# Designs tried in a protein design run: peptides against a protein of PDB entry 1EMU. Part 18

Target 1, 132 residues: chain A of PDB entry 1EMU
Amino acid sequence: PPYLKWAESLHSLLDDQDGISLFRTFLKQEGCADLLDFWFACTGFRKLEPCDSNEEKRLKLARAIYRKYILDNNGIVSRQTKPATKSFIKGCIMKQLIDPAMFDQAQTEIQATMEENTYPSFLKSDIYLEYT

## One batch from the design tools (peptide; made by RFdiffusion4, then SolubleMPNN)

Design b1_p11_4_s2 (from b1_p11_4, 5 letters changed)
Fold by OpenDDE base, seed 5:
Structure b1_p11_4_s2 (fold): chain B 132 residues (1-132), chain A 11 residues (1-11)
Amino acid sequence: as target 1 above (132 residues)
Amino acid sequence: SIEDEVLESLL
């Protein structure tokens, strides 16, 4: 069953709508749903191919992601991303150089945080265990 | 997709 695959890898969990729903519920209870939301924001942003018609939209999105997750020093995403990574993102925003991959390093760092902490905890949670 | 939903929520 799918829930067994979720225990095999975070990737498998994040590739399943039911898995994502349960995991997000768990993260929300832990006060760290922003980790997952940021991760998906980065993925979605990267998929937006730059073109003249969406340049302004991409800039707005990049700024929004930056303001919500990176700029907030009290936020979990900000706390779990390295200063150099945050500085790079800030630089991109200030220079309006909005490469699709500008959040990749931050996403990697947040993914590592989930892999090391919240994902293992989820697999031991009542939410997951009751589902099994 | 969830990605789209998250991005839309930011606009």
Scores: peptide ipSAE 0.705, ipTM 0.965, DockQ to the pose 0.889
Fold by OpenDDE base, seed 3:
Structure b1_p11_4_s2 (fold): chain B 132 residues (1-132), chain A 11 residues (1-11)
Amino acid sequence: as target 1 above (132 residues)
Amino acid sequence: SIEDEVLESLL
């Protein structure tokens, strides 16, 4: 069953709508749903291919991601990303150089945080175990 | 997609 695959890798969990739903519920209870939301925001942002017609939208999205997750020093995403990474993103925003990959390093760092902490905890959670 | 939902929530 799919839930066994979820325990094999975070990737498998994040490829499954049911898995994502349960994981997000768990993260919300732990006060760290922003980790997952940021991860998906980065993925979605990277998939937006730059063109003249969507430049303003991409800039707006980049700014929104930055303001919500990076700029707020009290946020969990900000706390779990390296200063150099955050500075790079800030630089991109300030210079309006909005490369599709501008959040890649931050996404990697947040993914590592999930791999090391919240994902293992999820597999031990009542939410996951009761589902199985 | 979940990506779309997250991004839409930011706009």
Scores: peptide ipSAE 0.705, ipTM 0.965, DockQ to the pose 0.937
Fold by OpenDDE base, seed 2:
Formats: sequence, structure tokens, C-alpha cells
Structure b1_p11_4_s2 (fold): chain B 132 residues (1-132), chain A 11 residues (1-11)
Amino acid sequence: as target 1 above (132 residues)
Amino acid sequence: SIEDEVLESLL
């Protein structure tokens, strides 16, 4: 069953709508749902092909992601990303150089945080265990 | 998709 695949890899969990739902519920309970939301924001942003017609929209989105997750020093995402990574993102925003991959390093760092902490905890949670 | 929902929520 799918829930067994979820325990095999975070990727499998994040590739399943039910898995995502349960994991997000767990993260909300732990006060760190922003980790997952940021991860998906980065994925979605990277999928947007830059073109003349969406340049302003992409900039707006990049700014929004930056302000919500990176600039907030009290936020879990900000606390789990390296200063150099955050500075790079800030630089991209300030220079309006909005490459689809500009959040890749931050996403990698947040993914590592989930892999090392929240994902293992989720597999031990009542939410997951009751589902199985 | 979830990523679309997240992005839309930011605008």
C-alpha cells in the first residue's frame, strides 16, 4: 500500500496527495508547515518558464516567496537556511535577476531539514500510525 | 497541484 512507500522515502510521500495531506497536518501540529509550503513553492516556481509575458509575474512571485519565508527571521524556513543562501536570494530579488533555479539551494536545505527531522518524526506520529 | 495552490496563495 502507498503508506509503506511513504516510509521508504520522503520523495514517495511528497508524490502522493494523501501522503502530502497527512504530512502537512502533522507539520501544522508541529508549527512548521512552512517547510513543506516553501518546498512546494520552490518546485512550482522552478516550473515556470521565463518569458517576456510572465516576467513581472515571476518577479512578483519571487518577491512573495522571499518575503514570506526567507526574510522572516523568526520563521522556520529562515532558521533552517544558511545565511549565504538567503543572501543569494536577496541579491537575485534586488537585481531582478529571476532565474528559475534561484531557490534551488534553499529548497535543498529545507528538504534536508525535513529528511533529518520532521519526516522521521512523522513516521512515528499518531497521524501516520493510525493511518496504517 | 499543491505547488500551484501554494503559489496562488502568495499572490
Scores: peptide ipSAE 0.714, ipTM 0.966, DockQ to the pose 0.884
Fold by OpenDDE base, seed 4:
Structure b1_p11_4_s2 (fold): chain B 132 residues (1-132), chain A 11 residues (1-11)
Amino acid sequence: as target 1 above (132 residues)
Amino acid sequence: SIEDEVLESLL
């Protein structure tokens, strides 16, 4: 069953709607839902291919991601991303150089945080164990 | 998709 795959790979968990739902619920209880939301925001943002018609939208999205997750010093994402990474993102925003990959490093760092902390905890959680 | 929902929520 899918839940066995979830225990083998965070990637497998995040590829499954039910897995995402349970994991997000767990993260919300831990006050860390922004980790996952940011991760998905980065993924979605990267998929937006730059073109003349979406340039302004991409800039607005980048700014929104930056303001919500990076600039917020009280946020879990901000606390779990390296200063240099945040500085780079800020630079992109300030320069209005909005490369699809501009959040990649931050996403990697947040993914590592999940891999090392919240994902293992999820697999030990009542939410997951009761599902199995 | 979840990512679309997240992005849309930011606008």
Scores: peptide ipSAE 0.709, ipTM 0.965, DockQ to the pose 0.885

Design b1_p11_4_s3 (from b1_p11_4, 5 letters changed)
Fold by OpenDDE base, seed 3:
Structure b1_p11_4_s3 (fold): chain B 132 residues (1-132), chain A 11 residues (1-11)
Amino acid sequence: as target 1 above (132 residues)
Amino acid sequence: SVEDEVLESLL
């Protein structure tokens, strides 16, 4: 069943709608839902192929991601990303150089955070175990 | 998709 695949890799969990839903519920209870939301924001942002017609939208999205997750020093994403990574993103925003990959390093760091603590904790949670 | 929902929530 799918829930067994979720325990094999975070990738499998994040590739399953039910898995995502349960994991997000768990993260919300832990006050860490922004980790997952940021991860998906980065994925979605990278998928937006830059063109003349979506330039403004991409800029707005980049700014929104930056303001919500990176600029907020009290946020979990900000606390779990390295200063150099945050500085790079800030630079992109300030220069209005909005490359599809501008959040890649930050996403990698947040993914590592999830792999190291929240994902393992989820697999031991009542939410996951009761689902199985 | 989940990423679309997240992005939409930011706008």
Scores: peptide ipSAE 0.764, ipTM 0.971, DockQ to the pose 0.940
Fold by OpenDDE base, seed 5:
Structure b1_p11_4_s3 (fold): chain B 132 residues (1-132), chain A 11 residues (1-11)
Amino acid sequence: as target 1 above (132 residues)
Amino acid sequence: SVEDEVLESLL
């Protein structure tokens, strides 16, 4: 069953709508749902192929991601991303150089945070165990 | 998709 695959890898969990829903619920209870939302924001942003017609939209989205997750020093995403990574993103925003991969390093760092902390905890949570 | 929903929420 899918829930067993969720325990095999975070990737499997994040590839399943039910898994995502349960994991997000867990993260909300832990006060760290922004980790997941940021991760998906990065994925979605990277999928937006740059072109003349979507340049303004991409810039707007990049700024929104930056302001919501990176600029907020009290936010969990900001706390779990390295200063150099945040500075790079800020630089991209300020220079309006919006490469699809501009959030990749931050996403990697947040993914590592989930892998090391929240994902293992989720597998021990009542939310997951009651689902099984 | 989830990522689409997240991105839409930022606009």
Scores: peptide ipSAE 0.766, ipTM 0.971, DockQ to the pose 0.941
Fold by OpenDDE base, seed 4:
Structure b1_p11_4_s3 (fold): chain B 132 residues (1-132), chain A 11 residues (1-11)
Amino acid sequence: as target 1 above (132 residues)
Amino acid sequence: SVEDEVLESLL
């Protein structure tokens, strides 16, 4: 069953709607759902193909991601991303150089945080164990 | 998709 695959890799968990739902519920209880939301925001943002027609939208999205997750010093994402990474993103925003990969490093760092902390904890959680 | 929903929530 899918829940067994969830225990094998975070990727498998995040590729499953039910897995995502359970994991997000867990993260919300832990006060760190923003980790997952940011991760998905980065993924979605990277998938947007730059073109003349969506340049403004992409900039607005980048700004929104930056303001919500990076600029907020009280946020879990901000606390779990390196200063240099945040500075780079800020630079991109200020320069309006909105490369699809501009959040990649931040996403990697947040993914590592999940891999090393919240994901293992999830697999030990009542939410997951009761599901199995 | 989940990422689309997240992105839309930001705008």
Scores: peptide ipSAE 0.766, ipTM 0.971, DockQ to the pose 0.938
Fold by OpenDDE base, seed 2:
Structure b1_p11_4_s3 (fold): chain B 132 residues (1-132), chain A 11 residues (1-11)
Amino acid sequence: as target 1 above (132 residues)
Amino acid sequence: SVEDEVLESLL
């Protein structure tokens, strides 16, 4: 069953709508749902092919991601990303050089945080165990 | 998709 695959890898969990829903619920209870939202924001952003017609939209999205998750010094995403990573993102925003991969390093760091902390905790949570 | 929903929520 899918829930067993969720326990095998974070990727499997994040590839399943039910898994995502349960994990997000858990993260909300832990006060760190922004980790997951940021991760998906980065994924979605990277999928947007840059072109003349969506340049402004991509910039707007990049700014929004930056303001919501990176600039918030008290936020979980900001706390779990390295200063150099945040500085790089800021540079991209300021220079308006919006490469699809500009959030990749930050996403990697947040993914590592989930892998090391919240994901294992989720598998021990009442939410997950009651589902099984 | 989930990522689309997240992105849309930012705009």
Scores: peptide ipSAE 0.766, ipTM 0.971, DockQ to the pose 0.940

Design b1_p11_4_s4 (from b1_p11_4, 5 letters changed)
Fold by OpenDDE base, seed 1:
Structure b1_p11_4_s4 (fold): chain B 132 residues (1-132), chain A 11 residues (1-11)
Amino acid sequence: as target 1 above (132 residues)
Amino acid sequence: SVEDEILEKLL
């Protein structure tokens, strides 16, 4: 069953709608749902290839991601990303250089945080174990 | 998709 695959890799968990739902519920209880939301925001943003018709939308979206997750020093995403990574993103925003990959390093760091902490904890949680 | 929903909320 899918829930066994979820225990084998974070990727398998995040590829499953039911897995995402349960994991997000767990993260909300732990006060760190922004980790998952940011990860998906980065994925979605990277899929938006630059063109003349979506330039303004991409800029607005990049700014929104930056303001919500990076600029907020009290946020868990900000606390779990390196200063150099945040500085790079800030630079992209200020210079209006909005490359599809501008959040890749931040996403990698947040993914590592989940892999090392929240994902293992989820597999030991009542939410996951009661589902199985 | 999940990412689409998240992006929509940001706009």
Scores: peptide ipSAE 0.717, ipTM 0.965, DockQ to the pose 0.887
Fold by OpenDDE base, seed 5:
Structure b1_p11_4_s4 (fold): chain B 132 residues (1-132), chain A 11 residues (1-11)
Amino acid sequence: as target 1 above (132 residues)
Amino acid sequence: SVEDEILEKLL
């Protein structure tokens, strides 16, 4: 069943709608749902290929991601991303150089955070265990 | 998709 695959890798969990829902619920209880939301925001942003027609939209979106997750020093995402990574993102925003991959390093760092603690904790949680 | 939903909420 799918829930067994979720225990094999975080990737498998995030490829499943039910898995995402349960994991997000768990993260909300832990006060760190922003980790997952940011991760998906980065994925979605990267999929938006730049063109003349969506340039303004992509800039607005990049700014929104930056303001919500990176600029907020009290946020979990900001605390779990390296200063150099945040500085790079800020630079892209200020220069309006919005490459699809501008959040890749931040996403990698947040993914590592999830892999190290929240994902393993989820697999030990009542939410996951009761689902099995 | 989940990412589409999240992005829409940001705009």
Scores: peptide ipSAE 0.718, ipTM 0.965, DockQ to the pose 0.940
Fold by OpenDDE base, seed 2:
Structure b1_p11_4_s4 (fold): chain B 132 residues (1-132), chain A 11 residues (1-11)
Amino acid sequence: as target 1 above (132 residues)
Amino acid sequence: SVEDEILEKLL
């Protein structure tokens, strides 16, 4: 069953709608759902290929991601990303240089945080164990 | 998709 694959890799968990739902519920209880939301925001943003018709939308989205997750010094995403990474993103926003990959390093750092902390904890949680 | 829903909530 899919839940066994979830225990084998974070990637498998994030590729499954049910897995995502349970994991997000767990993260909300832990006060760190923003880790997952930011990760998916980065993925979604990167999928938007730059063109004349979506330039304004991409800029608005980049600004929103920055303000929601990076600029908030009290947020878990901000706490789990390196200063140089946050400074780079800030620079992109200020210069309006909105490359699809501008959040890649931040996403990598947040993914590492999940891999090392929240993902293992999820597999030991009542939410996951009761589902199995 | 999950990412689409998240992006929509940001705007």
Scores: peptide ipSAE 0.719, ipTM 0.966, DockQ to the pose 0.936
Fold by OpenDDE base, seed 3:
Structure b1_p11_4_s4 (fold): chain B 132 residues (1-132), chain A 11 residues (1-11)
Amino acid sequence: as target 1 above (132 residues)
Amino acid sequence: SVEDEILEKLL
């Protein structure tokens, strides 16, 4: 069943709507749902192919992601991303150079955080175990 | 998609 695949890899969990829902619920209870939301925001942002018609939208989204997750020094995403990574993103925003991959490094770092901490904890959580 | 929902909330 799918829940067994979720335990095999974070990727499998994040590819499953039910898995995402349960994982997010867990993260929210732990006060770190922003990790997952940021991860998906980065994925969604990267999928937006740049063109003249969506330039303003992409800039707006990039700014929103930056302000919500990177600029907030008290946020968990900010605390779990490296200063150089955050500085790079800031630079992109300030220069209005909005490459689809501008959040890739930050996403990688947040993914690593989930892999090492919240994902293993989720697999030991009541939420997951009761689902199984 | 989950991505779309999250991005929509940011706008």
Scores: peptide ipSAE 0.717, ipTM 0.965, DockQ to the pose 0.939

Design b1_p11_5_s1 (from b1_p11_5, 4 letters changed)
Fold by OpenDDE base, seed 4:
Structure b1_p11_5_s1 (fold): chain B 132 residues (1-132), chain A 11 residues (1-11)
Amino acid sequence: as target 1 above (132 residues)
Amino acid sequence: SYIDEVIESLL
């Protein structure tokens, strides 16, 4: 069953809508749902190919991601991303250089945080165990 | 998809 795959890798968990739902519920209880939302925001952003028709949308989205997750020094994402990474993102925003990969490093760092901390905890949680 | 939901929430 899918829940067994979830225990094999975070990737498998994040590829499953049910897995996402359960994991997010867990993260909300832990006060760190923003980790997951940011991760998906980055993925979604990267999928938006630059073109004349979506330039404004991409810029708006980049700014929104930056403002919500990076600029907020009290946020979990900001706390779990390196200063140099945040500085780079800020630079992209300020220069309006909105490369599809501009959040990749931040996403990687947040993914590592989940891999090392929240994901293992999720697999030990009542939420997951009761689902199995 | 959840990706879409997140993006829509940001825009």
Scores: peptide ipSAE 0.807, ipTM 0.975, DockQ to the pose 0.930
Fold by OpenDDE base, seed 1:
Structure b1_p11_5_s1 (fold): chain B 132 residues (1-132), chain A 11 residues (1-11)
Amino acid sequence: as target 1 above (132 residues)
Amino acid sequence: SYIDEVIESLL
């Protein structure tokens, strides 16, 4: 069953809508749902390849991601990303250099945070164990 | 998809 695959890799968990739902519920209880939302925001942003028709949408989305997750010093995403990574993103926003990969390093750092902390904790949680 | 939900919440 899918829940066994979820225990084998974070990627398997995030590729499953039911897995995402349970994991997010757990993260909300831990006060860190923004980790997951940011990760998916980065994935969604990267899928938007630059073209004349989506330029405004991409810029708006990049700014929204920056303001919500990077600029907020009290946010968990900001606390779990390196200063140099945040500085790079700020630079991209200020210079309006909106490359599809501009959030890749931040996404990698947040993914590492989940892999090392919240994902293992989720597999030991009542939410996951009661589902199995 | 959840990606769509997150993106729409930001726009």
Scores: peptide ipSAE 0.806, ipTM 0.975, DockQ to the pose 0.934
Fold by OpenDDE base, seed 2:
Structure b1_p11_5_s1 (fold): chain B 132 residues (1-132), chain A 11 residues (1-11)
Amino acid sequence: as target 1 above (132 residues)
Amino acid sequence: SYIDEVIESLL
């Protein structure tokens, strides 16, 4: 069953809608659901290929991601991203240089945080164990 | 998809 694959790979967990739902529920209880939401926001943003028809949407989305997750110094995403990474993103926003890869480093850092902390904890949680 | 849900929540 899929839940066995979730225990072997974070990637497998994030590729499954049921897995995402359970993991997010766990993260909300831990006060860090923003880690997951930011990760998916970055993925969604990167999928938007630059063109005339979506330029405004891309800029708006980049600004929203920046303001919600990076600019908030009290947020879990901000605390788990390096100052240089946050400064780079700020620079992109200020200069309106909105490259599809502008959040890649931040996404990598947040993914590492999940891999090292919240993902292992999830696999030991009542939420996951009761599901199995 | 969850990606879509997150994006829509931001816009």
Scores: peptide ipSAE 0.806, ipTM 0.975, DockQ to the pose 0.930
Fold by OpenDDE base, seed 3:
Structure b1_p11_5_s1 (fold): chain B 132 residues (1-132), chain A 11 residues (1-11)
Amino acid sequence: as target 1 above (132 residues)
Amino acid sequence: SYIDEVIESLL
């Protein structure tokens, strides 16, 4: 069943809508749902291919991601990303150089945080275990 | 999809 695959890899969990729902519920209880939301925001952003017709949308989205997750020094995403990574993103925003890959490093760092901490904890949580 | 939900929440 799918829940067994979720325990095999974070990727499998994040590819499953039911898995995402349960994992996010867990993260909310832990006060760190922003990790997951940021990860998906980065994925969504990268999927938007740059073109004249969506330039404004991409810029707006990039700014929103930056303001919500990177600029907020008290946020968990900001605390779990390296200063150099955050500075790079800030630079892209300030220069309006909105490359589809501009959040890749930050996403990688947040993914590592989930892999090392919240994902293992989720697999030991009542939420997951009761689902199984 | 959850991606869409997150994106829409930001825009």
Scores: peptide ipSAE 0.805, ipTM 0.975, DockQ to the pose 0.933

Design b1_p11_5_s2 (from b1_p11_5, 3 letters changed)
Fold by OpenDDE base, seed 3:
Structure b1_p11_5_s2 (fold): chain B 132 residues (1-132), chain A 11 residues (1-11)
Amino acid sequence: as target 1 above (132 residues)
Amino acid sequence: SYVEEVIESLL
């Protein structure tokens, strides 16, 4: 069943809508749902291919991601990303150089945080175990 | 999809 695949890899969990729902519920209880939301925001952003027709949308989205997750020094995403990574993103925003890959490093760092901490904890959580 | 939900929440 799918829940067994979720325990095999974070990727499998994040590819499953039911898995995402349960994992996010867990993260909310832990006060760190922003990790997951940021990860998906980065994925969504990267999927928007740059073109004249969506330039404004991409810039708006990049700014929103930056303001919500990177600029907020008290946020968990900000605390779990390296200063150099955050500085790079800030630079892209300030220069309006909105490359589809501009959040890749930050996404990688947040993914590592989930892999090392919240994902293993989720697999030991009542939420997951009761689902199984 | 959840990707879409997150993006829509930011825009």
Scores: peptide ipSAE 0.806, ipTM 0.975, DockQ to the pose 0.932
Fold by OpenDDE base, seed 1:
Structure b1_p11_5_s2 (fold): chain B 132 residues (1-132), chain A 11 residues (1-11)
Amino acid sequence: as target 1 above (132 residues)
Amino acid sequence: SYVEEVIESLL
């Protein structure tokens, strides 16, 4: 069953809508749902390849991601990303250099945070164990 | 998809 695959890799968990739902519920209880939302925001952003027709949408989205997750010093995403990574993103926003990969390093750092902390904790949680 | 939901929430 899918829940066994979820225990084998974070990627398997994040590729399953039911897995995402349970994991997000757990993260909300831990006060860190923004980790997951940011990860998916980065994925969605990277899928938007630059072209004349989506320029405004991409810029708006990049700014929204920056303001919500990077600029907020009290946010868990900001606390779990390196200063140099946040500085790079800020630079991209200020210079309006909106490359599809501009959030890749931040996404990698947040993914590592989940892999090392919240994902293992989720597999030991009542939410996951009661589902199995 | 959840990707779509997150993106829409930001726009």
Scores: peptide ipSAE 0.806, ipTM 0.975, DockQ to the pose 0.933
Fold by OpenDDE base, seed 2:
Structure b1_p11_5_s2 (fold): chain B 132 residues (1-132), chain A 11 residues (1-11)
Amino acid sequence: as target 1 above (132 residues)
Amino acid sequence: SYVEEVIESLL
């Protein structure tokens, strides 16, 4: 069953809608659901290839991601991203240089945080164990 | 997809 694959790979967990739902529920209880939401926001943003028809949408989305997750110094995403990474993103926003890869480093850092902390904890949680 | 849900929540 899929839940066995979730225990072997974070990637497998994030590729499964049921897995995402359970993991997010766990993260909400831990006060860090923003880690997951930011990760998916970065993925969604990168999928939007620059063109005339989506330029406004891309800029708006980049600003929203920045303001919600990076600019908030009290947020879990901000605390788990390096100052240089946050400064780079700020620079992109200020200069309106909105490259599809502008959040890649931040996404990598947040993914590492999940791999090292919340993902292992999830696999030991009542939420996951009761599901199995 | 969850990607779409997150994006829509931000816009």
Scores: peptide ipSAE 0.807, ipTM 0.975, DockQ to the pose 0.930
Fold by OpenDDE base, seed 4:
Structure b1_p11_5_s2 (fold): chain B 132 residues (1-132), chain A 11 residues (1-11)
Amino acid sequence: as target 1 above (132 residues)
Amino acid sequence: SYVEEVIESLL
């Protein structure tokens, strides 16, 4: 069953809508749902290949991601990303150099945070265990 | 997809 795959890898969990739902519920209770939302925001952003017709949308989205998750010093994403990473993203925004990969390092750092902390905790949570 | 939902929530 899918829930067994969720315990095998974070990737399997994030590739399942039911898994995402349960994991996000857990993260909300822990006050860190932004980790997951940011991760998916980065994934979605990277899928938008640069072209003349979507530059405005890409810039708008990049700015939204930056303002919501990176600029907010009180946010968990900001606290779990390195200063150099945040500085790089800020630079991209300020220069309007919106490369599809501009959030990759931040996404990697947030993924590591989930792998090391929230994901293992989720597998020990009542939410997950009661589902199994 | 959840990706789409997140993106839409940001725009």
Scores: peptide ipSAE 0.807, ipTM 0.975, DockQ to the pose 0.932

